Peptides against a protein of PDB entry 4ASU. Designs and how they scored, part 257

Target 1, 270 residues: chain A of PDB entry 4ASU
Amino acid sequence: ATLKDITRRLKSIKNIQKITKSMKMVAAAKYARAERELKPARVYGVGSLALYEKADIKTPEDKKKHLIIGVSSDRGLCGAIHSSVAKQMKSEAANLAAAGKEVKIIGVGDKIRSILHRTHSDQFLVTFKEVGRRPPTFGDASVIALELLNSGYEFDEGSIIFNRFRSVISYKTEEKPIFSLDTISSAESMSIYDDIDADVLRNYQEYSLANIIYYSLKESTTSEQSARMTAMDNASKNASEMIDKLTLTFNRTRQAVITKELIEIISGAA
Target 2, 83 residues: chain B of PDB entry 4ASU
Amino acid sequence: FTFASPTQVFFNSANVRQVDVPTQTGAFGILAAHVPTLQVLRPGLVVVHAEDGTTSKYFVSSGSVTVNADSSVQLLAEEAVTL

## One batch from the design tools (peptide; made by RFdiffusion4, then SolubleMPNN)

Design b2_p25_2_s3 (from b2_p25_2, 11 letters changed)
Fold by OpenDDE base, seed 5:
Structure b2_p25_2_s3 (fold): chain B 270 residues (1-270), chain C 83 residues (1-83), chain A 25 residues (1-25)
Amino acid sequence: as target 1 above (270 residues)
Amino acid sequence: as target 2 above (83 residues)
Amino acid sequence: SLNKKLEEELKLELEELEPPVPVPP
C-alpha cells in the first residue's frame, strides 16, 4: 500500500472512531435513564402479569389463532438485540405452525419487519415504526394496544417476545403470554373470581394489554441501549487498534521509501 | 399489596390492613381474605391503611385492581399522586 | 460508505422522536 492509501484509511478509521465514541456516550446517557425508568415499570408490568400466572389461564386446544408480538426498535448498531428477538419469533412461529396453529405477527420496530420480511411477510398484521428514538411512554403502549385490539384479528392466544434486561452486559429474550378477552372470560380458572361485568373485564383487558406492552418496551429499551453502548465501545476500541496498526505500517512504509531514495542517490541512479 | 404507576411504585408486595379503591362499579375496601375480583379504577381517592395504623392517601386517574385468591393485590394506576 | 452510514445513525440518535406509527403491511 502506498503512503497515500494508508493515510486515507487512517483518516476514515479515525472518523469512525469519533462517531462510535459519540454514539457510545449517547447510548450511555439513554441507558442510564432507561434503567432508572425500568425499575417502576418492571413492578408495574410484573404486577399486570400476576393474574395470568396465578390464574393459570389456558387456551383450549381447539383454538388455533395465535398472535406473536415482537418488540425491538428501528435502530441498529446494538449487537444481537434484534436478531435475538427475531430468532425467538421464528422458533415460536415454527412450533405453532407444526402444532396446526394459525400464526400472525406484529412487529414493534422496523427491524423486526426487516429481518422477517422474506420468510414471514404474509403473517404480518402490522408493524410499528418510529420506535427507539425516545423513551417509550405508557401512551405509546396504549397506541399499540389499541391498534391491536382494533385490528380485527380475533386471536385466541398470543405471545409477546422481548429482551429482558439483566445487567449492563446481559439481556435475555423472553416470552410472555397475551390472552384474548374471550379466552380470559371462558377460562375455567377464572371461576374463582367473583362475577365480573363484561364491560369491566373488557376494560381490564385493555389495561392489561397496554401494561404488558409498556413493560416489554421498557425492558427492550434498556437492553438495547446497554447493548448499543457496549457495541459502540467495542467498535471504538477496534478502531483504536486499527489506527495503531496502520500508524506502524505508515511509519515502516515511509522509512522504506526514504531508504530507497537514499540508495538511489548513493548508487547514482537518480 | 402492590400499588404502582408506570413511573412510580408506592407499595411493593407490602402487608397492609386495608385498601380503599375507587372503581367504576363503586368504591370498595379490600380487607384480608377479600374474595377474588377484578375491577377497573375510576378517577378518585385511594386510601391505604397500613398495619402500623398509618393512613396514606393517593389520587389515581385510571387503571385496574386485582384481588387474587392468595390475598395478593395489584393496584395498577395509569397515573397516581400522593395527597 | 461505512462512515456515511454511521453518521446517519448518529444523526438519528440525536433527533427527537415521534410517537410510534402503525404501518400496515
Scores: peptide ipSAE 0.247, ipTM 0.906, DockQ to the pose 0.266; fails the geometry check
Fold by OpenDDE base, seed 2:
Structure b2_p25_2_s3 (fold): chain B 270 residues (1-270), chain C 83 residues (1-83), chain A 25 residues (1-25)
Amino acid sequence: as target 1 above (270 residues)
Amino acid sequence: as target 2 above (83 residues)
Amino acid sequence: SLNKKLEEELKLELEELEPPVPVPP
């Protein structure tokens, strides 16, 4: 490589380092906010799931319609955040299909669609875009929940798949159940909840769905920002190492050029 | 007893004497060992009576309340403010 | 170029997003 080539490459990598460092700082700020907002969201979300855990709601085996909601974002450069969710979605879809279930998919975030479109295009009901630029709100979750409920797909049971935040260096892809109104109303374990008005139960289910979606979005966002911060830090470090290597190469090449020129002068071959 | 909004936690697995909630069918009090029920909140006043005799008041918008067989209660409001 | 892509991503990170929009398959 010529000195010019090395210089050009150095300039490029230095620019990358600058950008990744900036992105790290942005991700760090977003992570700090997300983590703070996740604390109450967990209490809220776990509270919403309490009924389903305590009532041990089971879907009858003859019920065949299953909905998978994958939660991620539109944004890249966050390590395995999207691929982890997609992998679990694929696994779940395959298992359900093998069990004779009909599977439909909702993607929250364009990255889910990008990964699964080729193999699962016929199973997608809807994808939600414009996810990941701003912190998710309960209003956002409500919009998603409403769209799902109005989609016309009458699922019996579903799964929401998202990355649960553990720490700045760790997340885990999790699955939580969602149930249709009919499944809840017909569950034997719900018999102890007598005299519940049908309209009340419907409204309750709408809130429950929105609550769970909101919780999943908050977990996902925190995990994503943390992962992005780590990814950008790693990229910046890698760029730094490459800059050092190229600088050494530049210096060696420069010395070689000088030596060659001196030899040419001394030999009269110039 | 758990009482939270999406953005704030007021009670987390706390022991309380009584919780008064505004539901679409009317306000009712949740006492110890209340029968299991599901209700939807209407805009109104939530009153929490602590075991120490203190009373806290909150305004809530919409949401849900769950009373489970194990006497656990989840009050989940879309919006809630301390009064 | 990778640089251009990163710059675009950074720009997007600094922009406020609208609420999620459903897109039909």
Scores: peptide ipSAE 0.259, ipTM 0.902, DockQ to the pose 0.277; fails the geometry check
Fold by OpenDDE base, seed 3:
Structure b2_p25_2_s3 (fold): chain B 270 residues (1-270), chain C 83 residues (1-83), chain A 25 residues (1-25)
Amino acid sequence: as target 1 above (270 residues)
Amino acid sequence: as target 2 above (83 residues)
Amino acid sequence: SLNKKLEEELKLELEELEPPVPVPP
């Protein structure tokens, strides 16, 4: 490689390093906010799931309609965040199909659609875009919940799949249950909850869905920002190492050029 | 007893004497060993009576209340403020 | 170029976006 080639490559990598460092800082700021907002959201979300855990709601075997909600975002450069969710969605869909269930999919974030559309396009009900750049609000979750409830798909049960935040360096893809109003109303375990008005139960279920979606969005956002921060940090470090290597190569090549020129002068071959 | 909004936690697995909640059918008090029930909140006052006799008041918007068989209670408001 | 793509991504990260929008399949 000529000195010019090495110099051009150095300039390019230095620019990449600058960009990845900037992206790391942006991700760090978003992560810090997301983590703070996740604390109350987790209490709120886990609280909303308590009924389903305590009542041990089961869907009858004759019920066949299942909904899968995958939660991620529109944004890349965050490691395996999207692929992890998609992988679990595929696994769940395959298992349900093998059990004779009908499966429909909702994607929260364009990346889910990008990964699964080719193989599962016929199963998608709706995808939500413009996800991941703004911190999710309860209003956002309510919009998603409302769209689901108005989709016309009468599911019996469902699953919401998202990345749960563990730490700045760790997340885990998890699944939480979603139940239809009919499934809850018909569950034997709900018999202990006496004198519940049908309208109350409907409204309760709408809130529960919004609550769970909100929780999943907050977990997903925190996980994504931490993963992006880590990915950009790694990219910056890799760029730094490459700069060092190329700088060494540049110096060696420069010395070789000088030596060649001196030899040409001494030999009179110029 | 857990009481939270999407953005704030007021009580997390706390022991309380009584919680008064506003529902569409009226306000009711949740005591220890209350029968399991599900309710939807209407805008109004929540009053939490602690075991030590202290009371805390909150204004809530919409939301839900769950009383489970194990006496656990989840009060989840869309919006809530301390009064 | 890779640099251009990264610059575009950085720009997008700095922008405030609208609420989620449902898109039919």
Scores: peptide ipSAE 0.243, ipTM 0.901, DockQ to the pose 0.265
Fold by OpenDDE base, seed 1:
Structure b2_p25_2_s3 (fold): chain B 270 residues (1-270), chain C 83 residues (1-83), chain A 25 residues (1-25)
Amino acid sequence: as target 1 above (270 residues)
Amino acid sequence: as target 2 above (83 residues)
Amino acid sequence: SLNKKLEEELKLELEELEPPVPVPP
């Protein structure tokens, strides 16, 4: 490579390093906020799941309609955040299909659709865009929940798949169950709950769905921001290493050119 | 007893004597060993009676309350404020 | 091209926009 080529590459990589460093700082700020907001959201979300865990609600085997909700965002440059969710969705869909279930998919965030559109396009009911540009609110979760309930798809049971935040350097893709009103109302384990009016139960389920979606969004957001921060840090470090290597190459090449010129002068060669 | 909104936790697995909640079917008190039930909250006053005799009041907009067989209670309000 | 893509992503990260919008398949 010529000195000019090396210089051009150096300039490009230095710009990359600057951008990735800036993105790291932005992600760090968003992560700090997300982590603070996740604390109450987790208590709230775990509380909303308590019924399903304690009642041990099961769907009869003859029921075949299953809904998968994948939760991520629209934004890239966050490592394996989206691919992890998509991988789990694919696995779950395949397992359910093998069991003779009908599977439909909802994608929260455009990246889910981007990954799955070629192989699972026929299974998608709806995708939600504009996810990840601002912190999710309970209002956002309610909108998603209402859209799901109004989709016309009468699922028996389902799953919501999202990245649970563990630490600044770790997340885990997890699944939580969702149940239809009919499944809950028909569950034998629900018989111990007294004086449950049908209207009350319906309203309760609407809140439950919104609560679970909200929880998943908060976990996902925190995981994503932490992963992006890490990814941008790694990119910045990689850029730094490349700059060092290219700088050495530049110096060596420059020395070689100078040496050649000196030899030509000494030898009298024009 | 857990009482939370999406943005704030008021009680997290706490022991309380009684919780009065406003539901769509009417206000009722949740005591120790209350029968399992599910209810939806209406806008109104929540009163928490602690074991030490302290009474705390909250206004809630909407939400749900669950009383489980194991005596655990989840009060989940969409919006809640301390009074 | 890589620099341009990164700059675009950075700009998007600095924006706080509207609530999620459902899009049909």
Scores: peptide ipSAE 0.250, ipTM 0.894, DockQ to the pose 0.311

Design b2_p25_2_s4 (from b2_p25_2, 10 letters changed)
Fold by OpenDDE base, seed 2:
Structure b2_p25_2_s4 (fold): chain B 270 residues (1-270), chain C 83 residues (1-83), chain A 25 residues (1-25)
Amino acid sequence: as target 1 above (270 residues)
Amino acid sequence: as target 2 above (83 residues)
Amino acid sequence: SEVEKLEKELKEELEEREPPRPVPP
């Protein structure tokens, strides 16, 4: 490589490093907030799932419509955050299809669609964009829940797939169940609950869905920001190493050029 | 007994004596060994009676309350404030 | 370029957020 080429590459990598450092700082700030806000959200969300866990709600095998909600964001540069969710979505969809279920997909965040569009385009009901720039609110979750409920797709059961936050260096892709009103109403395990008014149960399920979506968004956001922070840190370090290597190469090349010129002068071969 | 909003936790798996909740069908008290039920909240007052005799009051907006067979209770309000 | 991509991502990260919106498949 010529000195000019090396210089150009150095400049480019230095610019990349500057940007990745900036993004790291932004991600760090967002992560810190997300982690704080996740604490109550987790209690709230886990509380919303308690009924389904305790009642051991089962969907009859004759019920064929299954909804998969994948939760991530629109934003890249966060390692395997999106691919992990998409991978589990694919696995779940394949398993359900093999079991003779009809599978429909909702993507929360444009990245899910981006990954799955080629292979699962026909299964997508809707994708939600404008996810990931700011921390999710309950209002955001309610919008998503409402859209789902109004989609006209009468699913029997569903799965919400998202990254659960473990630590700054770890997340785990998880699945939580979603049940339709009809499935809950017809579940034998629900018989122990008093005669629940149908309108009450409907409203309850609407809240439940919004609650679970909210929870998943909070987990996803925390995981994503943490992963982005790590990814940007790694990118910055890699850039630093490359800068050092290129600088050495530049110096060596420069010396070689000088040496060659001197030899040519001394030898009279110029 | 768990009582939380999306942004705040008031009780997390706590033992309480009684919880009075405002539901769409009316206010009712949740005691130990209450029958399993599902309800939705209306705007109103939640009163938590602790085992030590202390009483805490909260205003809640919409939400849900679940009483399970194991006597666990989840009170989940969209918005809640301490009074 | 990779730099332009990163700059775009950084800019987008700093932008105000709108509520999630559904888009057709």
Scores: peptide ipSAE 0.120, ipTM 0.885, DockQ to the pose 0.230; fails the geometry check
Fold by OpenDDE base, seed 1:
Structure b2_p25_2_s4 (fold): chain B 270 residues (1-270), chain C 83 residues (1-83), chain A 25 residues (1-25)
Amino acid sequence: as target 1 above (270 residues)
Amino acid sequence: as target 2 above (83 residues)
Amino acid sequence: SEVEKLEKELKEELEEREPPRPVPP
C-alpha cells in the first residue's frame, strides 16, 4: 500500500474509533438508567408471574394455538441480543410445529422482523416498531397488550421470549408463559381460588399480560444497553489496535521510500 | 406480601398482619390464611397493617391483587403513592 | 461507508422517543 492509502485508512479508522467511543458513553448512560429502573420492574414482573407458577396452569393437548412474543428493539450494534431472541423463537416455533401446534408470532422491535421475515413471515401477526430509543413505560406495554388482545387471534397459550439481565457482562435469553382467559378459567388448579367472577378474571388477565410485557421490556432494555456498551468498547479497542498496526506500517513504508530515494541519488539513477 | 408498582416497590416478600385493598366489588381485608382469591383494584386506599400494629397508607389507581394457597400475596398497582 | 453507518446509528440512538407502533407484517 502507498503512503496515501495507509493515511486514508488511518483517518477512517480513527473516525470509527471516535464514533464507537461516543456510542459507548451513550450506551453507558442508558444502561445506568435501565438498571436502576429494572429493580422495581423485576419485583413487579416476578410478582405478576407468581399466580401462573403457583397454579401450574396447563394447556390441554387438544388445544393447538400458540403465540410467541419475541422482545428486542429496533437498534443494532449490541452483539447477539437480537439473534439470541430470534434463535430461541425459531427453536420454540419448530418444537411447537413438531408437536402439531399452530404458531403465531409477535415481534416487539423491528430487528425481530428483520431476522425472521424470510422464514417466518406467514406466522407474524404484528410487529412493533419504535422500540429501544427511550426506556419502555408501562403505557408502552399496555399498548402492546391491547393490540394483542384485539388482534382476534384466539391463542390457547403462549410464550414471551426476552433477554433477562444478569450483569453488565451477562444476559440470558428466557421464556415466560402467557395464557388465554379460557385456558386460565378452565384450569383445574384454579378451582381453589374463591368466587372468581368472569369479568374480574378477564380484567386480571389483561393486567397480567401488560405486566409481563412490561417486565420483559425492562429486562430486554437493560441487557441491550449493557451489550451495546460492551460492543462499542470492543470496537474502540479493535480500532486502536488497527491504528497502531497501520502506524507502524506507515513508518516502515516511509523509511523504505526514503531509502530508495537515497540510493537513487547516490547511484545517479534519478 | 409483595406490593409494587412498575416503578416502585413498597413491600417485597414482607410479613404483614393485614392488608386492606380497594377492589371493584368493594374494599376487603386480607388476613393471614385468607382463602385464595383474585381481584382487580379500583382507585382507592390501601392500608397495610404491620405485625407491630403500625399502619401505612397508599393510594392506588388500578391493578390486581392475588392471594395464593401458600398465603403469599401480590398487590400490583399500575400507579401507587405513599400517603 | 462504515463511518457513515456508525454515524447514522449514533444519531438514531440520540433521537427523541416515540411510542411503540404496530406495523402489519
Scores: peptide ipSAE 0.156, ipTM 0.887, DockQ to the pose 0.242; fails the geometry check
Fold by OpenDDE base, seed 5:
Structure b2_p25_2_s4 (fold): chain B 270 residues (1-270), chain C 83 residues (1-83), chain A 25 residues (1-25)
Amino acid sequence: as target 1 above (270 residues)
Amino acid sequence: as target 2 above (83 residues)
Amino acid sequence: SEVEKLEKELKEELEEREPPRPVPP
């Protein structure tokens, strides 16, 4: 490589390093906020799931419609965050199809659609964009829940797939159940709740859905920001190492050029 | 007994004597061994009676309350403030 | 270029935009 080529590459990598460092700092700030806000959100969300865990809601085998909600975001540069969710979605979709279920997909965040479009385009009902730029609010979750409920797709059971935050260096892709109003109302295990007004149950389910979506968004966001922070740190370190290597190469190349020129001068060959 | 909003936790798996909640069908008190039920909250006053006799008051907007067969309770408000 | 892509991502990261919106598949 010529000195000019090395210099150009050095400049490019230095610019990349500057950007990745900036992104790391932004991700770190967002992560700190997300982690703080996740604490109450987790209690809230886990509380919403308690009924489904305790009541052991079962969907009859003759019911075939299954909804998969994948939760991620619109933004890249966060390691395996999106691919982990997509992988789980694919696995779940395949398992359900093998069991003779009809599968439809909702993507929360444009990256899910981007990954699954080629293989699952016909299964997508809707994708939500503008996810991940700001911390998710309960209002955001309510909008998503409302859109889902108004979509006209009469699913029997569903799965919400998202990354649960464990630590700054760890997340786990998890699945939680979503049940339709009809499935809940007809479940034998709900017999102990039989005196519930239908309108109350409907409203309860709307809140439950919004609650679970909100929880999943908060877990996903915290996981994503942490992963992005790590990814940008790694990118910055890799850039630094490359800069050092290229700088050494530059110096060696420069010395070689100078030596060659000196030899040519001394030998009278130039 | 768990009582939380999306942004704040007031009680997390706590033991309480009684919780009074405002529901769309009317306010009711949740006591020990209350029958399982699902209710939706209306804007109003939540009163938590602790085992030690202390009483805490909260205003809630909307949300849900679940009383399970195991006597666990989840009070989940969209918004809640201490009074 | 890779730099331009990163700059775009950085800009998007710094912007707080609209709430989630549904789009057709």
Scores: peptide ipSAE 0.148, ipTM 0.899, DockQ to the pose 0.252; fails the geometry check
Fold by OpenDDE base, seed 3:
Structure b2_p25_2_s4 (fold): chain B 270 residues (1-270), chain C 83 residues (1-83), chain A 25 residues (1-25)
Amino acid sequence: as target 1 above (270 residues)
Amino acid sequence: as target 2 above (83 residues)
Amino acid sequence: SEVEKLEKELKEELEEREPPRPVPP
């Protein structure tokens, strides 16, 4: 490589390194906020799921309609955040199909659609965009829940799939159940609950759905920001190593060029 | 007893004597060994009676309350403030 | 260029934008 080529490459990598460092700092700030906001959100969300765990809601085998909600974002440069969710969605969809279930999909975040569109386009009901640019609010979750409930798709049960935050260096893709009003109202295990008004139960389920979606968004956001921070840190380190390597190459090449020129002058071959 | 909003936790798996909640069907008190039930909240006053006799008051907006067979209670409000 | 792409991504990360919206599949 010529000195000019090496210099051009050095300049490019240095610029990339500056950008990745900046993105790391932005991700770190967003992560810190997300982690703080996740603490109450987790208590709230886990509390909402307590009924389904305690009541052990079962869907009858004759019920065929299943909804999968995948939760991620629109934003890249965050490692395996999107692919992990998509992988589990694919696995779940395949298992349900093998069991003779009808599967429909909702994508929260454009990246889910981007990954699954080719293979699962016919199963998508709706995708939500503008996810991941700002911290999710309960209002956002309510909008998503309302859209789902008004979609006209009468599912029997569903699964929401998202990345649960474990630590700054670890997340785990998990799923939580979603049940339709009909499934809850007809569940034998619900018989122990006192006379519940149908309107009350409907409203309760609407809140439950919004609560679970909100929880999943908060877990996903925290996981994503931590993963992005790590990815940008790694990119910055890799760039640094490459800069060092190219700098050494530049110095060696420069010395060689100078030596060659001197030899040509001395030999009269110039 | 768990009482939380999306942004704030007031009680997390705490033992309390009684919780008074405002529901759409009417206000009721949740005591020990209350029968399992589901209710939705209306805007109003929540009163938590602790075992030590301390009483705390909160204003809540919409939300839900769950009483399970194991006596666990989840009070989940969309918005809540300490009064 | 790769640099321009990253600059665009960085700019988007700094912007607080609109709530989630549904779009057709």
Scores: peptide ipSAE 0.110, ipTM 0.888, DockQ to the pose 0.277

